# Ledger of designs, part 225: peptides against a protein of PDB entry 5HOI

Target 1, 351 residues: chain A of PDB entry 5HOI
Amino acid sequence: FRYMPFSPAGTPFGFTDRRYLTMNEVGYVSTVKNSEQYSITVSFFDVGRFREYHFEDLFGYDLCFLNEKGTLFGQSKTGQIQYRPHDSIHSNWTKIIPLQAGERITSVAATPVRVIVGTSLGYFRSFNQFGVPFAVEKTSPIVALTAQNYRVFSVHYSQFHGLSYSLSELGTSSKRYYKRECPLPMSLPNINSDMKKDANLDYYNFNPMGIKSLFFSSYGDPCIFGSDNTLLLLSKWRSPEESKWLPILDSNMEIWKMSGGKETTDIHVWPLALAYDTLNCILVKGKHIWPEFPLPLPSEMEIRMPVFVKSKLLEENKAILNKKNEIGADTEAEEGEEDKEIQIPVSMAAE

## One batch from the design tools (peptide; made by RFdiffusion4, then SolubleMPNN)

Design b1_p22_7_s1 (from b1_p22_7, 10 letters changed)
Fold by OpenDDE base, seed 5:
Structure b1_p22_7_s1 (fold): chain B 351 residues (1-351), chain A 22 residues (1-22)
Amino acid sequence: as target 1 above (351 residues)
Amino acid sequence: SRKEKIEETRKKIAELAKEEFS
């Protein structure tokens, strides 16, 4: 295992000179290699609200976090971070995070009021939006961060305990924990099964935890989307004893249903955000599980608890087809092998 | 509407499932 820089919904270069550093509901940040330099572009889905901008990156930023007010960049090895407001009213600022030998910045997050830096040694560094430091805390090694307003969702990794998570609020004078290094019931990538495809190996080398993204929902609930393509939501986190992870969407199951029950291996959900009860995502067609260039338009997928089993749906559909054939037995029409679309019961569209 | 966007997503997945990736 190697600590790699993580950014929400970031993509590898693959065989290309370009990748997405991060993407969410606000927009997407791309970087292009140009010899020893990089050109970074910050693009937005709402072109009426924000203006696209670009700049030359001499540092090779490998960490990024986009919010409605600005973009945070980081360089995992050098410890350099830069915050760039989207407006021209506020100035850009740069800071160097002190790193120990072999320490890396593993994740960065930014809100309109906080900047957070997490490291491979478990240093949690907090700043205001102007780069003024609040505190340094030692935690278990941080592998991913996201933040909304004053709240931070952090994912930690231990070789002995696997994945854990924390949920904290960064006030002006103190950090409050709602959850502190609690077990995270997310499946890690299975090297033996998934690595049979070169594209999965490239992604695993880029992101060994298989965390495609993490975000807060519009209701302020922590969400994580792992390598199993299941969206997990932390419910009731304000009540420590009642808090639970809910598998609110199996995206592979939803693709299977929406394809008429076709076993597809080349359609992928790339998560952006959860707005109310819809996953905002990119639908990806291809060998790679991540979006290529140009970025497809975002799609909305309704969240649904995975209550259906494929085998039962296939048996029910066979039983419906057999009943139709028993009623239609008298007319010799060689109706060809029409791709019999699985009728999804309409009743689940109303919850 | 939200319902229209969800149906557009369903349609898009069904279209993508008919396309062979060359």
Scores: peptide ipSAE 0.383, ipTM 0.880, DockQ to the pose 0.715
Fold by OpenDDE base, seed 1:
Structure b1_p22_7_s1 (fold): chain B 351 residues (1-351), chain A 22 residues (1-22)
Amino acid sequence: as target 1 above (351 residues)
Amino acid sequence: SRKEKIEETRKKIAELAKEEFS
């Protein structure tokens, strides 16, 4: 295992000179290699609200976090970070994070009020939006960060304990924990099963945790989307004893349903955000599980608890088809292409 | 509407599932 720089919904270069550093509901940040330099573009989905901008990156930023007010960049090896407000009224700032020998910045996050840096040694560094430091805390090794307002969702990795998570609030005077290094029930990528395709190995080398993205929902609940393509939401986190991870969407199951029950291996969901009860995502067609260039327009997918077993739905549909064929043997009625809508039982809308 | 966007997603997946990836 190696600690790799993580950014929410970031993509590898693959065989190209370009990749997405990060993407979410606000927009997407791309970088293009130009010899030893990089050209970074910050693009937005709402082109009326924000103006796309570009700059030359002499540092090779491999970490990024985009929010509605600015973009945070980081260089995992050098410890350099840069915050660039989208508004030209506010100045850019740069800082060097002190790193120990072999330490890497593994993730960065930024809100309009906080900047967070996590490292492979578990240093959690907090700043205000102007880069003024608040605190340094030693935690388990940090592999991913996201933040909303004053709240931080951090994912940690231990070789002995696997994945854990913390949920904290960075007030003005102190850090409060709602959750502190609790077990994260997310499946890690299975090298033996999933790596049969070279494209999956390339992605695993880029992101060995298989965390495609993590974000806060519009309601402020921590969400994580792993290699299993399941969206997990942390429910009831305000009550530590009642807190649970909910699998609120199996995106592979939803693709299967929406395709009319076709086994597809070339349609992928790339997560951006959770707005209310809809996953904002990119639908990817192709060999790679991540979006290429140009970026497709975002799509909305309704969250649904995975209550249905695929095998039962196939058996029920087969039983319905067999019954239709037994009844249809006596009447030469016209083969209208009735779109075989899988009747999903409506009953689970009632909690 | 939200319902229309979800239905657009369904249509888009159904279209993508008809395209053979060459």
Scores: peptide ipSAE 0.383, ipTM 0.881, DockQ to the pose 0.723
Fold by OpenDDE base, seed 4:
Structure b1_p22_7_s1 (fold): chain B 351 residues (1-351), chain A 22 residues (1-22)
Amino acid sequence: as target 1 above (351 residues)
Amino acid sequence: SRKEKIEETRKKIAELAKEEFS
């Protein structure tokens, strides 16, 4: 197994010279290969709030994290990190993270008040927004990071223990754990089933954990979106005994519902953020499960617990169709066989 | 509104599901 650099909702190059380094509710960061260099663009969804900017990258940044105040970049092999404020009030800063032989930066995160660096050897490094170090801690190998304000959600991987997670708060003087290396009930990508499609192999090579994104909700709950296209939310994390992962959205099921029950294999949800009860996402049409260029406009998908069994819904719809055919047998209207859209019951949960 | 954006998403998925991917 090889630890790969992870950024939230980052995309592979595939067969192209361009990719998204990261994207979220704030915007998206793209990089383009220009011979031996890269051109990085930081774009925003709220064009009235932020000005798009670009710069030449001589280092080949493969890690990125975007927040409302700036963008953190990292180079997984060299240990170089750069923070670029979106405003001109604060200066850019660069730092080299000391790496051991074979160590890689695997993930970076930044909030307006903290910078976090995680490595393949489990080094967790914390800084303020100006790159002043707070602490270095050794944990299990870090594969993904996200942060909101002072809170950090980290995903860890061990060959012996699989996936775990931590939830911590980085105060001014101390780190508090709400969760420390607890089991993460997320399915890993199934190499044997999913790798039948070349596009899935390319994505697996880019992201072997299948973590499309991780973020904090608007309420400050840790969220993760895996290869199974299920959004997991960590509920009740302040109470260790009550804390549980909730599958708050099966995006494949929601696509199936919204398509009228059509089996689609070319529509994909690409997660950005959870704002209240809506997943902000990119709807992707195509062979690749990730967005291409240009980036489609974000879409909002309502969170819904996957309480419906597809087979049962199909049986219920067949039973409704059979009843309609029994009642409709007296009216000879030859309305054609074709696009019988499955009427999915509008769940009353919108009160 | 939030309801309008959710309906726009439903419409967009329904449109994308009608497009054959060549």
Scores: peptide ipSAE 0.382, ipTM 0.880, DockQ to the pose 0.744
Fold by OpenDDE base, seed 3:
Structure b1_p22_7_s1 (fold): chain B 351 residues (1-351), chain A 22 residues (1-22)
Amino acid sequence: as target 1 above (351 residues)
Amino acid sequence: SRKEKIEETRKKIAELAKEEFS
């Protein structure tokens, strides 16, 4: 296992000279290799609210977090971070995070009021939006971070305990934990089954945890989207005894339903954000599970707990077809059309 | 509306599922 730099919905280079450093509901950050340099572009979905900008990156930033006020960049090996406000009124700032031998920045997050840096040794560093440090805490190794306002959702990895998570609030004077290194019931990528396709190996090498993204919902609930393409939401996190992870969307099941029951292996959901009861996502067609260039327009998918089993739906559809054939007995049904769209009951479709 | 966006997503998935990927 190697600690890799993680950014929410970041994509690998693959065989290309370009990738997305991060993307969410605000926009997307891309980087292009130009010899020994990189050109970074910060793009927005609301083109009326924000102006796209670009700059030359001499450091090779491999970490990124985008919010409504600015973009945080990080270099995992050197410990350099840069914050760039979207508004020209506020100055850019750069800082070097002190790293021990072999330590890496594994994730960064930024809100309009906080900057967070997590490392492979479990150093959790907090700053204000101007790069003034608040605290350094030692935790289990951090593999992913996201933040909303003063709240931080962190994912940790231990070789002995697997994945854990913390939920904390970074006040002005103190850090409060709502959850501290609790077990995260997310499946890791299955090397033996999934890696038969080269595209899955490339993604695994980029992101060995299989965390496609993590974010806070519009209601402020922690969300995580793993390699199993299931959206997990942390419900009731204010009550430690009542807190639970809810599988609020199986995106593979929803693709299967919306395709008319076709077993597709080339349509992928790439998560951006959860707004109310809709997953904002990129629908990807192709061999790669991640979006390529140009970025497709975002799509909305309704959240639904996975109550349905494919086998039961296939049995119900066979029973409906058999009843139709019993009523329509006189016409020679040609054997050949196995490709008949499964009529998914309207009650199972998003109303 | 929200319903229209969800229906647009359904149509887009159904279209993408008809495209053979070579």
Scores: peptide ipSAE 0.381, ipTM 0.879, DockQ to the pose 0.711

Design b1_p22_7_s2 (from b1_p22_7, 13 letters changed)
Fold by OpenDDE base, seed 4:
Structure b1_p22_7_s2 (fold): chain B 351 residues (1-351), chain A 22 residues (1-22)
Amino acid sequence: as target 1 above (351 residues)
Amino acid sequence: SREERIKKTRERIKELAEEEFK
């Protein structure tokens, strides 16, 4: 097993000289390789709120996290991190994270108030937005991080125990755990089934955990989107005994429904964020499961619990078609796709 | 509206599903 640098919704280079370092609801960060240097561009979806900017990267940043106030960059091997505010009021700062032999920064996260660095040896380092350190904690090996305000969602990996997660709050004086290294019920990429397509091998080599993204919802719930294309939401995390992962969207099922029941293998959902009950995502057409250049416009997909079985829907649709053929009545019944919208009650997210 | 954005997503998925991968 090899620890790889993870950034939310980051893409591999593949056969190109360019990739996305990260993307979310705020925007997207791209890097282009030019000889021994990189050019980084920070782009925004709300072009009226933020101005796109670029800079030369001499370090080869392979980690990134974008928020509404700035961008955090990291170099997994050297331990260098840089924070760049989007505004010109605050100065950029750079820091070197001390790494042991063979240690890598595996993930970084930044909020307007906190910077977090996680490593392959399980060092969890916290800073304020100015790079002033708060604490260093030793955890299980960190493979992914995201943060919102003072909250941190961390994913850990052990060769013996598989995936676990923590949910913590980084107050002014102390770290509080809501969850500490609890089992994460996410499916790992299946090497034997998925690697039959070369495109999946490239992505697996880039991201062996298959975590396409992780984020907090607009309600502050941890979300993770794995290789199975299922969006998991951690419900009831404030009540440790009641906390559960909810499969709030099977994106393959939703693509199948929305396509009119066509079996498509070349349409992919690339997750950005969850706002209320809507997944913000990029719809990707092609062999690669990740977006290429230029980035398509974001799409919105409603979250729906995967309650329906494809076979039943196909049987019901056949039964409806057979009934329509038996009832030779000229009623131009509007094809109200009776999408039996199982609205997920808002109450399932915020408790 | 939200409903219009969801409708656009459905339309976009239909379009993408009709595009033969060349």
Scores: peptide ipSAE 0.356, ipTM 0.873, DockQ to the pose 0.644
Fold by OpenDDE base, seed 2:
Structure b1_p22_7_s2 (fold): chain B 351 residues (1-351), chain A 22 residues (1-22)
Amino acid sequence: as target 1 above (351 residues)
Amino acid sequence: SREERIKKTRERIKELAEEEFK
C-alpha cells in the first residue's frame, strides 16, 4: 500500500497522455502531458453559465477540486496548491504547504468559503477562499476529502483499523465534529478477485482505496462510491446514536435491471453527484471502469436500496411471463420487447 | 422531466448492452 493523490472521480492516464483530474456535477478538469509540461482544461456541463478555460501547468498538478466558484489544484509531492476562480474578477493565488520528509498531500477540497488540505501523515489544514490559514490539526492519515459550504467529509486510513470517516464543520472560530474518525463500512478493492483484469490493476495502482468519488448530496448528506459500485449515504448524521450508512444504490444491479437482465461485464457507472434521488453519473463502456476521451454526456440513475436478490427477480419475471402466456393463449399478442421488462416493486425507493 | 432523463438512461444502457453482441 502507498498513499496516492485522490481527487473526486479522477481518472488514471492508463496508456494515454491525458486524464481527468476531477469531475462532478459542475464540470470536468482534464490534463494533457506535453513533453515536460501539462496543459490543463477546465470544462463545464452548463456551457451557458461558465466559459471553458485552459492554462499551462509547469508543476504537474495531480490533485484537483472543482466547485461553482473556482478550481483548486495541488501537487502531492511539492505541496504547491493553486486556486483559480472561474471569473476574471478574483485573482488566482498560489501557496506552498509545508510537508515533512515523505509526507504527501493526499487530497484537497474547496468551497466558496473554505480550502482544505489533507496529508498522508494526517495533517488537516484549513484556509479561507483567499488562502489565509485558520488551523492545523493532526488526525489519522487522510486519503480523501470533500466539502460543501463549511462542512468537510474526510476519509482516513489506518493499516490497523482500515477506513474511518469524519464529518466536521469549519466555523469562523472553531472546528465542530459531528462524526470523528468513526468506522467506514466500505469494502476495499479485492486484489485476488478483481485484479485478474489488467485494467483493474492499473486503477488499483492509481487509487488503492477504490474510492471512485465522494460528495455531499443536494440535502447535505455525505456520500461515497467505492470499488464495489455501491453508493453509500450517511443518514441522520446530526443524531450520533441514529447515524448510519445506507446502501442507496447498487449500480451493478441497476445496470442489470435496465439492460433487461443481461449479464454485462463492460458497462460501468462513474459517479459525479447525488441530486435529490438521482445519481448523476457517466455511463462507461469498455475494459476500463473510468471514462475516456471524449467525455460522454452525464446520465441520471434513480437511487434504490438493494432489497432484492437477482435470482428472485428472474424467477418472479419468469412467473409473470408464464402467467401472461397462460392468459394470452387465445390472443396472438406479439411478444413486444416491452413485456420482458423486470417488474421492480415500487417500495424500493429510499425515503 | 426527471422521469424522461431516467428513461433516457435506461435506453442508453440498453444500447450499450446491445453493442456487446455485434
Scores: peptide ipSAE 0.357, ipTM 0.873, DockQ to the pose 0.848
Fold by OpenDDE base, seed 1:
Structure b1_p22_7_s2 (fold): chain B 351 residues (1-351), chain A 22 residues (1-22)
Amino acid sequence: as target 1 above (351 residues)
Amino acid sequence: SREERIKKTRERIKELAEEEFK
């Protein structure tokens, strides 16, 4: 196993000189390799709210986190981080995170009020938005971070215990845990089955955990999207005994349904964010499971618990077609598809 | 509306499913 720098919805270079460092509901950050330098562009989906900006990167930033106020950059090997506000009112700041021999920054996160740095040795470092340190905590090795306001969702990896997660709040005086290194019921990428395609091997080498993205929902629930293309949401996290992971979307099943039951292997969902009851995502067509350039416009996919079995739906559809053929009735019945899909009640979001 | 955006996603998936990947 190798610790790799993780950023939410980041893409590999592949065979190109360009990649996305990160993307979410706010926008996307791209980097282009130019000899020994990189050109970074911060782009936004709401072009009326924010102005696109670019700069020359002399450090080779391989970590990024985008929020509504700024962009955090990090260099996994050197420990350098930079915060760049989107507005010109606030100054950029840089700092070096002290790293031990062989330690890497594995993930960074930023909110308007906090900056978080996680490392391959499990150092969890917290700062305010101006880069003033609060604390250093030793945890299990951190592989991914996201944050919303004062809340931090961290994913940890142990060779003995696999994936775990923590949910914490970084107050002014102390860190509170809602969840502390609890088992994460996410499947790791299967090297033997999935890696038969070169494109999957390239992605595995870039992201060996298969975590395409992690974010907080608009309701403040931790979400994770793994290599199985299932969106997991942590429900009832305020009640530690009632907290559970909900598979709120099987994106492969949704693609299958929306395509009219076509078995496709070249359409992929790339997750951005969960806004209310819709997954914001990029629909990707191609061999690569990640978006290339130019970035397609975001799509909205409704969240639905995977309650249906493909085989049963195909049998039911065949039975309906056979009945229609027997009755000879060209009645354009408005099949109100009573999609008996259990909508996740908004009340399953953590109040 | 939300429903119109979901409908557009369904239409886009149908289009992508009809496109032969070269």
Scores: peptide ipSAE 0.356, ipTM 0.873, DockQ to the pose 0.610
Fold by OpenDDE base, seed 5:
Structure b1_p22_7_s2 (fold): chain B 351 residues (1-351), chain A 22 residues (1-22)
Amino acid sequence: as target 1 above (351 residues)
Amino acid sequence: SREERIKKTRERIKELAEEEFK
């Protein structure tokens, strides 16, 4: 296993000179390799709220986190981090994170109030928005981070125990754990079955954990989207005994339903964020499971618990078609039976 | 509306599923 730099919804270069460093509901950060330098562009979906900006990157930033106030960049090998506010009111700042021999920054996260750095040795470093350090904690090796306000969702990897997660709050004086290195019920990429396509091997080499993204929902629930294309939400995390991971969307099943039951292997969901009961995502057509350039407009998918068996839906649809053919009535009413999906009550978020 | 955006996503998936990968 090799620790790789992780950023939420980041894409590999593949055979191109350009990639997305990160993307979410705010926007997307791209980097273009030009000889020995990189050009970074920070783009926004709401062009009326924020102005696109670019700069030359001489360090080769391979880590990124975008929020509503700024962009955090990191270089996994050198330990350099840079925070760039989107406004011109606040100054950019740069810091070098001390790394041991063989240590890498594996993930970075930033909120308007906190900056977080996680490493391959399990160093968890916290800063304020101005780069002033609060604490250094030793944890299990960190492979992914996200943060919202004062809350941090961290994913850890052990060769012996697999994936675990922590949920913590970084107050001004102390760190509180809601969850501390609890088992994460996410499947790792299956090297033997999925690696038959060169595109899957390239993605695995870029992201061996298969975590496409992780974020907090609009209600503040930790979400993770793995290689199985299932969105997991951590429900009831305030109650340690009641807390559970909910599979709130099987995106492959949703693509199958919305396509009219076509077996497609070249349509992919790329996750951005969860807003209320909708997954904001990019729909990708092609061999690569990640978006290329130009970036398509975001799409919204309603979250649905995967309670339906595909075979049963096909039998029900055949039975309906047979009844319609016996009655001689025109096929316009296909839209009404897809709504039998158990809507996750909005009340299950943020308990 | 939200429903219109979800409908647009369904339409877009149908379009993408009809596009033969040449």
Scores: peptide ipSAE 0.355, ipTM 0.872, DockQ to the pose 0.620

